# Designs tried in a protein design run: peptides against a protein of PDB entry 5FRP. Part 132

Target 1, 225 residues: chain A of PDB entry 5FRP
Amino acid sequence: VEWTESIPQIIATREDISKELNQALAKTFIDSDPRVRRTSVMIFNKVPVTEIWKNITNKAIYTSLLHLAREKHKEVRELCINTMAKFYSNSLNEIERTYQNKEIWEIIDTIPSTLYNLYYINDLNINEQVDSVIFEYLLPFEPDNDKRVHRLLTVLSHFDKKAFTSFFAFNARQIKISFAISKYIDFSKFLNNQESMSSSQGPIVMNKYNQTLQWLASGLSDSTK

## One batch from the design tools (peptide; made by RFdiffusion4, then SolubleMPNN)

Design b2_p22_3_s2 (from b2_p22_3, 11 letters changed)
Fold by OpenDDE base, seed 3:
Structure b2_p22_3_s2 (fold): chain B 225 residues (1-225), chain A 22 residues (1-22)
Amino acid sequence: as target 1 above (225 residues)
Amino acid sequence: DEIEELKEFEEKLKEELDKVKE
């Protein structure tokens, strides 16, 4: 009984410690020394994704991470680009979407757009790196068609107009668009099944699908012109 | 000195995160 009563205090203490750690970490991401920023980014590579989501609760940290993708310091930028892409992929695979983590997901869901927008910098080295992380982490090879389509829809669902344009220009040609469309049709049929629609995620996925189709149709029309 | 402090911070952070797994 006494141990149970101490749990709230321990939790409270841990929350306080967590808050202090989050505040300290947030400062390191904006430090003037590139070495400090680099070390901060590396935390996301050294700590499991589940633990990061649990313990890093300050949304400013995630925003700052994404901002470093445009960092002037080459080494920090390159590390950040790789880190955020990997983190995105791991998050999709391992982190459930809940009400509590919604605000963080809103930031993480912008990672694909953030990466594709880097093409507009018109730097060959950046372009090569973006290409690499897209195929390694964002849109990896997946033999399961449903999973592949789902991942693609997820990635595209949060694209801004610029990201979509960039996607079409740089990557859509590599994506067998015809094959993708065929799979989207199959996926649509699957989503229209009662069991899938009855899930809380059904309507969300359907909306994403429709948006993606609309964008693809628009992009294809522009390419045929 | 600052780099060393940051490394220590990282280690502490990792340790704390590991404790939460347990």
Scores: peptide ipSAE 0.027, ipTM 0.548, DockQ to the pose 0.011
Fold by OpenDDE base, seed 5:
Structure b2_p22_3_s2 (fold): chain B 225 residues (1-225), chain A 22 residues (1-22)
Amino acid sequence: as target 1 above (225 residues)
Amino acid sequence: DEIEELKEFEEKLKEELDKVKE
């Protein structure tokens, strides 16, 4: 009976340790020493994505990671850009969307926009790096058309106006937009016919896809002018 | 299994944090 009473304490202690670690880690991301910030970013490269999502629950850490993309220190910035792109891709592949992790996903879903917004800095080195990570991690080569289109739609669904503008300016020529649009339409039709769309999430997904379509259409119209 | 995973994570984080403090 006494050991049973210790279990909650152990769990509580672990939660406390986890909380303390999260708090400590959050501080390191905003440390004045670039070396400290660099080391903090490297955690996201060294620790499996599933463990990060499970144990890093402080949203400030993720927000701080994204902010480092505009870091003045070149080495930290470059590392951060690569890290966040890779982390985004790994998250999409390995992390399920749940109610519990919704708030973190809301931050992670902004990574594509964060990256595309870096084009507005008008730095050649940054542009080259962004191009590299986009094609390596955000929009990787995928032989399966459905998966490729789904990934593209996922990336585009959270774009702000500036990100869309950058997308059309820098990447639209490299991406067969016509193919993407065609597949999007097919996907939309598929979703409309699926009984699964009768779920509470169905209308939300459809709305997001429709918004994406509208943005794509608007972007194409502007490029033809 | 979850407890062991958490411990491993905590150890890794602790190690990385210690490196930062160094």
Scores: peptide ipSAE 0.023, ipTM 0.531, DockQ to the pose 0.013; fails the geometry check
Fold by OpenDDE base, seed 4:
Structure b2_p22_3_s2 (fold): chain B 225 residues (1-225), chain A 22 residues (1-22)
Amino acid sequence: as target 1 above (225 residues)
Amino acid sequence: DEIEELKEFEEKLKEELDKVKE
């Protein structure tokens, strides 16, 4: 009974400590020293995503993280871009959407738009980094078509107009290529199954394969023009 | 187990915050 009575106090104390830590952390993200900002961003890399969502409840921290994507200090900016992309991906994979975390998700769901909007800065280094994180974290290779489509729709569902424009300009073709590659892999698996090739589906699959190859060839030819 | 995880998080966060203050 005494242990049960101490639990609320411990929880309350922990909540208070957590609140203080959140407040302190929020300040570090907007610190004038880029080293401080860098260290703050690194917390998101060092702490598991589930623990971040559980313990970092101050919305300002997440908003500040996103703002660092456009900061002047190159190293911090690059770290931030990589961190937010990875965090977004990990969140989609590991964090359930609940009523309690809805407000944080509203911020996190803007990460794709935030990243795609960086293309408008017209900086080659930024563009390369954005390309990298998009293919590594936002729209990674997924062999399951349903999962891949779902991820794509999730990413696109919160796009602003500018993000859509950037998406179609820079990445839409690559996404199509990824789908074509996936189909190629499926075909290759089918070819490895002799029983499947001897089935009535064999010619149909072959036709689809040829169409895919033709599409890939056309896409590659356009990239060289 | 959740309490232990929270403690670990707090410790890590404190360590990182201390590094920022230096």
Scores: peptide ipSAE 0.025, ipTM 0.532, DockQ to the pose 0.012
Fold by OpenDDE base, seed 1:
Structure b2_p22_3_s2 (fold): chain B 225 residues (1-225), chain A 22 residues (1-22)
Amino acid sequence: as target 1 above (225 residues)
Amino acid sequence: DEIEELKEFEEKLKEELDKVKE
């Protein structure tokens, strides 16, 4: 019975400690020293995503993280861009959407837009980094077409107008190519099966295959020019 | 198990915060 009476106090103490830690952490993200800001960002790399979501409850921390993507200090900015992209991907894979974490998800769901908006800075190094993190973390290669489409739709669902514009300008073509390649592979597998070719669906698949090949050939030729 | 995980998290955060204060 005595241990049960101590539980509320322990919980209360833990909440207080957690609150203090969150407040302290929030301050570090806006510290004038770039080393401090860097260290703060590194927390998101060192701590598992599940623990971050569970214990970092101050939404200001997440907002501040996203803002660092446009800071002047190059090292911190680059780290932040990589970190937020990875964190987004890990969150999609490992964190369920609940009523309790809704406010945090509202912020995290803006990460794709935040990243795509960096293209408007018109910096070659930033563009290259954004390209890299998009194809590594946001829209990774996925052989399963349904999963790939679902991920794409998830990413696009929270885009602002500027993000859509940049998406079409920079990455839409590559995504289309990836889908076409996947279809090509599927068709090739089908065509290699003699039993499938003799079926009523054979001619239909063959036609689609040819169309896909033509599209791919056209797209690849344009990229080499 | 959850309590232990929380403690580990807090320790990690404290360590990182201490590094920032130095």
Scores: peptide ipSAE 0.027, ipTM 0.560, DockQ to the pose 0.011

Design b2_p22_3_s3 (from b2_p22_3, 11 letters changed)
Fold by OpenDDE base, seed 2:
Structure b2_p22_3_s3 (fold): chain B 225 residues (1-225), chain A 22 residues (1-22)
Amino acid sequence: as target 1 above (225 residues)
Amino acid sequence: DEIKELEEWEEEEKKKLEEVLK
């Protein structure tokens, strides 16, 4: 743990990291102690993306990072999911594709598929987190149409079959949620009007309001767990 | 079946996207 905690500083201060150091770092990602694995993931959060690409050349490190997305330890998994999504976004923005780094890009380009495939675990907490990182890092709000389309195409270009299916399902779900929220607002406005509530439609709308709330609530993870 | 229709739509859109991305 202590050794791994020193790595961010080493990467920041040294121009070149030895092959031996890369090999040693690779081992920390598969360490039996979740604290060691957590600390290893944190390297990607603490060190600038440009320095990571420059100094971390062992493919096994990147592959191992992606594997931690399915980690049993909740804290490590959650950290990994956020980290890899952010790292992907930062890499797209700051790292050029060259012949020298093509092998690493081949791994990094699978991050979107890796994340979308997590929906098949059918865990509400994981689903919520994946939803969050998609909106924050993978497909962030972009007012420029050309940039938005380019990002979308980049994300989709490396999808496997399951990721595509998950992508469409995700979008369909978002549309449904948006529709439900819109209806919730409409029903709420209706119910807040005394004249409307006293009408024959009052009880009907109240019922629809309750159903809408129940549906929306059923899609939420339990924050206490 | 709404689910079936959605699945068919998803498969169609997937094919379209794959063709564009080739």
Scores: peptide ipSAE 0.006, ipTM 0.356, DockQ to the pose 0.071
Fold by OpenDDE base, seed 1:
Structure b2_p22_3_s3 (fold): chain B 225 residues (1-225), chain A 22 residues (1-22)
Amino acid sequence: as target 1 above (225 residues)
Amino acid sequence: DEIKELEEWEEEEKKKLEEVLK
């Protein structure tokens, strides 16, 4: 753990990291101790993206990072999901595609597919996290239409079949959520009107309101688990 | 049926996107 904690400082201070150091770092991502794995993932959060690309040359490190998205340890998994999404976004914004970094880009370009495939685990907590990182890092709000479309195409260009299916399912779900929220608002307005509540429609709308709330709540994870 | 309409839309959009990405 202590050795791994020193790596961010080493990367920040050295222009060239030895092959041996890269090999040693690669082993920490598959260490049996979750604390070691956690510390290894944190390197990608503590070191600027440009320095990571410059100094981390062992492709196995990047591959291992992506694999941690499905690991059993909850804290490490959650950290990894956030880290890899952010790293992907930063890489797209700050790293040019060159002949020298082509092999690393081939791995990094699979991050969106890796994330969308997590929906097949059918875990509400994971789903919420993936939803969050999609909106924050993968497909952030962009007012420029050309940039937005370009980002979307970039994300989709490396999808496997399952990721495509998951992507469309995600979008459909978002539309349904939007519709449910709209209904919630309409029902709330109706129920807040005394005259409307006293009408024959009052009890009917109340029932629909409760059903809408229940549906919306069913998509939320239990924070106690 | 709203669900059916969404499913049809998804399939159409999928085809469009696949064509663009080829």
Scores: peptide ipSAE 0.013, ipTM 0.364, DockQ to the pose 0.079
Fold by OpenDDE base, seed 5:
Structure b2_p22_3_s3 (fold): chain B 225 residues (1-225), chain A 22 residues (1-22)
Amino acid sequence: as target 1 above (225 residues)
Amino acid sequence: DEIKELEEWEEEEKKKLEEVLK
């Protein structure tokens, strides 16, 4: 009987502890020390998605995570971009939508828009990273057509106008890149053939080859920066 | 010519997508 009477107090205490922990965690995302911010972001990478959703109930934490995508500190920003994309994917795969978690989902559903909006910064390094996380986490390879379409629709359903514009623009870019790579391969094969290279077309193809390489290179970030 | 085709394709895909989202 005494044990039963203590249960409500224990539950209340746990809720209080959880609330305090959430509040403390929320503060770490805006800490002046980049190392603290980094550590906070890493929680989303180290802790299973199911446990995160269970224990992190403060909306401000999720909002703050999304804001770090535009962080000035490069390492924190890059980590955040990867983390939020992965977290989005894992959430879609593992977390059911309920009435209780609706408000958090409203935030998480904006992750695709948040990522696509980063293209407007016009930074090649950021662009490459966003491209990478899109293919890895947002719109991953899915052999099941229905699942693939459903994922696509889910991603697009929460886009703002800017995200839509960015989506189409960069899809077009990817198609162009693919085409350029294909041409690069064709030109390379041509140039590796002695008879073809000695033909009247040899110099023309060489020029096209160089132009193709230059075009491809212009879209790449400097890995040293 | 290929750029125009891509732009047309993008516009068509955009329309298709908008129709699916309605």
Scores: peptide ipSAE 0.014, ipTM 0.374, DockQ to the pose 0.070; fails the geometry check
Fold by OpenDDE base, seed 3:
Structure b2_p22_3_s3 (fold): chain B 225 residues (1-225), chain A 22 residues (1-22)
Amino acid sequence: as target 1 above (225 residues)
Amino acid sequence: DEIKELEEWEEEEKKKLEEVLK
């Protein structure tokens, strides 16, 4: 009888500890020290996704994580963008949607929109990073058509208007880049042929080659900044 | 060493998270 009476207290104690831990962790995401914020983000990167979902139940933590995507501190921001994208992908792959985790999923489902909205900052470095995480985590290469379409629909299902616009702009840009790269390759092949280069078309192709390079380069961020 | 301190903190927090779910 005594052990039975102790069980509720033990459970309550554990729940309290869990709650306290979540509350403490939530505070670290908004800490004034960027190093603390960085470390907090890194938890999502180092702890298995399944354990994160089990242990981190305070929705404020997830919301705060997403907010750090617009962090002024570059290192924290960059880490956050990569972490949240990876976490999203891992969650889709490993976490089932249940009634218990519904509120967390509602937040996590906004990650794609959050990322695509970063394009409106109009920063080349951010754009490059967003491009990277899209291809690596959000919409990775998938040879199975059904899986690929399903992932795409999942990603798009929670887009706001701005995210949709950004998505279409992104795709349009990718098409242009692909075309430019194709032309760059063609021009390079042409210019690598001495006979072709000596032809009347040589100077014309050289000019187009340079223009193509300039266009491609204009889309790159300054690595020194 | 601030980096070491942060790493230790992170490990401690990870352990706490794991302990809560045992």
Scores: peptide ipSAE 0.017, ipTM 0.395, DockQ to the pose 0.012; fails the geometry check

Design b2_p22_4_s2 (from b2_p22_4, 15 letters changed)
Fold by OpenDDE base, seed 5:
Structure b2_p22_4_s2 (fold): chain B 225 residues (1-225), chain A 22 residues (1-22)
Amino acid sequence: as target 1 above (225 residues)
Amino acid sequence: SEERKKLLEESKKEAEKLAEEE
């Protein structure tokens, strides 16, 4: 653990990280101690993306990072999912595609598929996290249409069939959620009006409101599970 | 979920295999 904790500083100070260091780092991602694995993932958060790409050249490290998205240890998994999504976004923004880094990009380009495939685990906590990182990092809000389309195409370009299926399902869910929220707002406004509540429509609207709330609640994970 | 556990374990095994092959 202590050794792994020192790696970010070493990467920041040394321009040439030895093959040996990369090999040692690769082993930390598969260490039996979840603290070691956690610390290894944190390297990608603590070190600038440009320095990571420069100094971490062992493919196994990146591959191992992606695999930790399905880690048994909850904290490590959650950290990994957030980290890999952020790293993907940062890489797209800051790292140029060159001949030298092509092999690493081939791995990094699978991050979207890796994340979307997590929906098949059918875990509400994982689903919520994946939803969050998709909106924050993979497909962030972008007012520029060209940039938005380019990002979308980049994300989709390496999708497998399962990822596409998940993508469409996700979008469908987002539409439903958006609709539900809109209705919730409308119902709330209606319920806040005393005259409307006293009308014959009051009970009907209240029923619809409750149904909407129940639907929204059913999609939320229990933070205690 | 048992299914979740299986998927996580399979993914871990694949990761270990890939790490050993490099």
Scores: peptide ipSAE 0.017, ipTM 0.482, DockQ to the pose 0.024
Fold by OpenDDE base, seed 2:
Structure b2_p22_4_s2 (fold): chain B 225 residues (1-225), chain A 22 residues (1-22)
Amino acid sequence: as target 1 above (225 residues)
Amino acid sequence: SEERKKLLEESKKEAEKLAEEE
């Protein structure tokens, strides 16, 4: 743990990280101690993306990072999911594709698929986290249409079949949620109008309102679990 | 779920295999 904790500082201060250091770091990602694995993941959060790409050249490290998305240890997994999504986004923004880094990009380009494939675990907590990182890092809000489309195409270009399926399912769900929210707002307005409540439509709208609320609630994970 | 456990185990095995090949 202590050794791994020192790595960010070493990366920040030294331009040439030895092959040996990379090999040692690769081992920390598969360490039996979740604290070691956690600390290893944190390297990607603490060190600038440009320095990571420069100094971490062992493919196994990146591959291992991606595998930790399916880690049994909740804290490590959650950290990893956030980390890889952010790292992907930062890499797209800051790292050019070159011949020298092609092999690493081949791994990094699988991050979107890796994340979307987590939906197949059918865990509400994981789903919520994946939803969050998609909106925050993978497909962030971009007012420029060309940039937005380019990002979308980049994300989709390396999708496997399962990821595509999840992507479409996700979008369908989002549309439904948006529609439900819109209905909720309309119903709320209706319910606040006493004249409308006294109408023959009042009970019908109330029923639809309740159904909408139940549907919305069912899609949310219990924060207490 | 059993499916979750299986996915986690497969991921672990794959990670171990990758670590051994390097």
Scores: peptide ipSAE 0.016, ipTM 0.480, DockQ to the pose 0.024
Fold by OpenDDE base, seed 1:
Structure b2_p22_4_s2 (fold): chain B 225 residues (1-225), chain A 22 residues (1-22)
Amino acid sequence: as target 1 above (225 residues)
Amino acid sequence: SEERKKLLEESKKEAEKLAEEE
């Protein structure tokens, strides 16, 4: 743990990390101690993306980072999902594609697929986290249409078949949620009018409102789990 | 829950295998 905690400082100060150091770092990502694995993931949060790409050249480190998205330890997994999504976004924005970094990019380009494949675990907490990182890092709000389309195409260009399926399912769900929210607003306006509630339509609207609320609630994770 | 555990375990095994091959 202490050794791994020192790595961010070393990466920040040294131009060339030895092959041996990279190999040692790769082992920390598969360490039996969750604290070591957590600290290893934190390297990607503490060190600027440009310095990571410059100094971490061992493919095993990047591959191991991606595998931690399916880690059994909840804290490590959640940290990894956020970290890899952010790292992907920062890499797209700050790192140029060159011949020298091609092999690393081949791994990094699989991050979107890795994240979308987490939907197949069918866990509400994981689903919510994946939803969050997609909107924050993978497909962020972009007012420029050309940039937005380019980002979308970049994300989709490396999808496997399972990721495509998840992507379409996700979009369908978002449309349904948006529609449900719109209905909720309309129902709320209706229910706030006492005259409307006293009408023959009152009970019908109330039933639809309750169904909408139940549907929305079923998609939310239990915060107590 | 069991399916989730299986998927997580399989992913871990794949990661370990990849680390041993390098």
Scores: peptide ipSAE 0.011, ipTM 0.479, DockQ to the pose 0.024
Fold by OpenDDE base, seed 4:
Structure b2_p22_4_s2 (fold): chain B 225 residues (1-225), chain A 22 residues (1-22)
Amino acid sequence: as target 1 above (225 residues)
Amino acid sequence: SEERKKLLEESKKEAEKLAEEE
């Protein structure tokens, strides 16, 4: 743990990290101690993306990072999911594609697929996290239409079949949620009007409101789980 | 869920395999 915690400083001070250091770092990602794995993931958060690409040259490190998205340890997994999504976004923004870094890019380009494949786990907590990182890092809000489309195409260009399926399912779900929220708002406005409640439509709207709430609630994760 | 456990276990095995190949 202590050794791994020192790595960010080493990367910051050294222009070139030795092959041996990369090999040692690769081992920390698969360490039996979740604290070590966590600390390893944190390197990607503490070190600038440009320095990571420069100094971390062992492909196994990047591959291992992606694998931790399915880590049994909840804290490590959650950290990894956030980290890899952010790293992907930062890489797209700051790292040029060259011949020298092609092999690493081949791995990094699979991050979107890796994330979308997590939906197959069918866990509400994971789903919510994936939703969050998609909107924050993979497909962030971009007012420029050309940039937004370019980002979308970049993300989709490396999808596997499973990721595409998840993508469509995700979008379908988002549409449904948005619709439900819109209806919730409408129903709430109706219910707040006493005159409307006294109408023959009152009970009907109330029923629909309750159904909408139940549906929304069923899609939310339990914070205690 | 059982499915979740299975997928997580499979991922762990894949990670271990990759570590052994290096």
Scores: peptide ipSAE 0.015, ipTM 0.472, DockQ to the pose 0.024

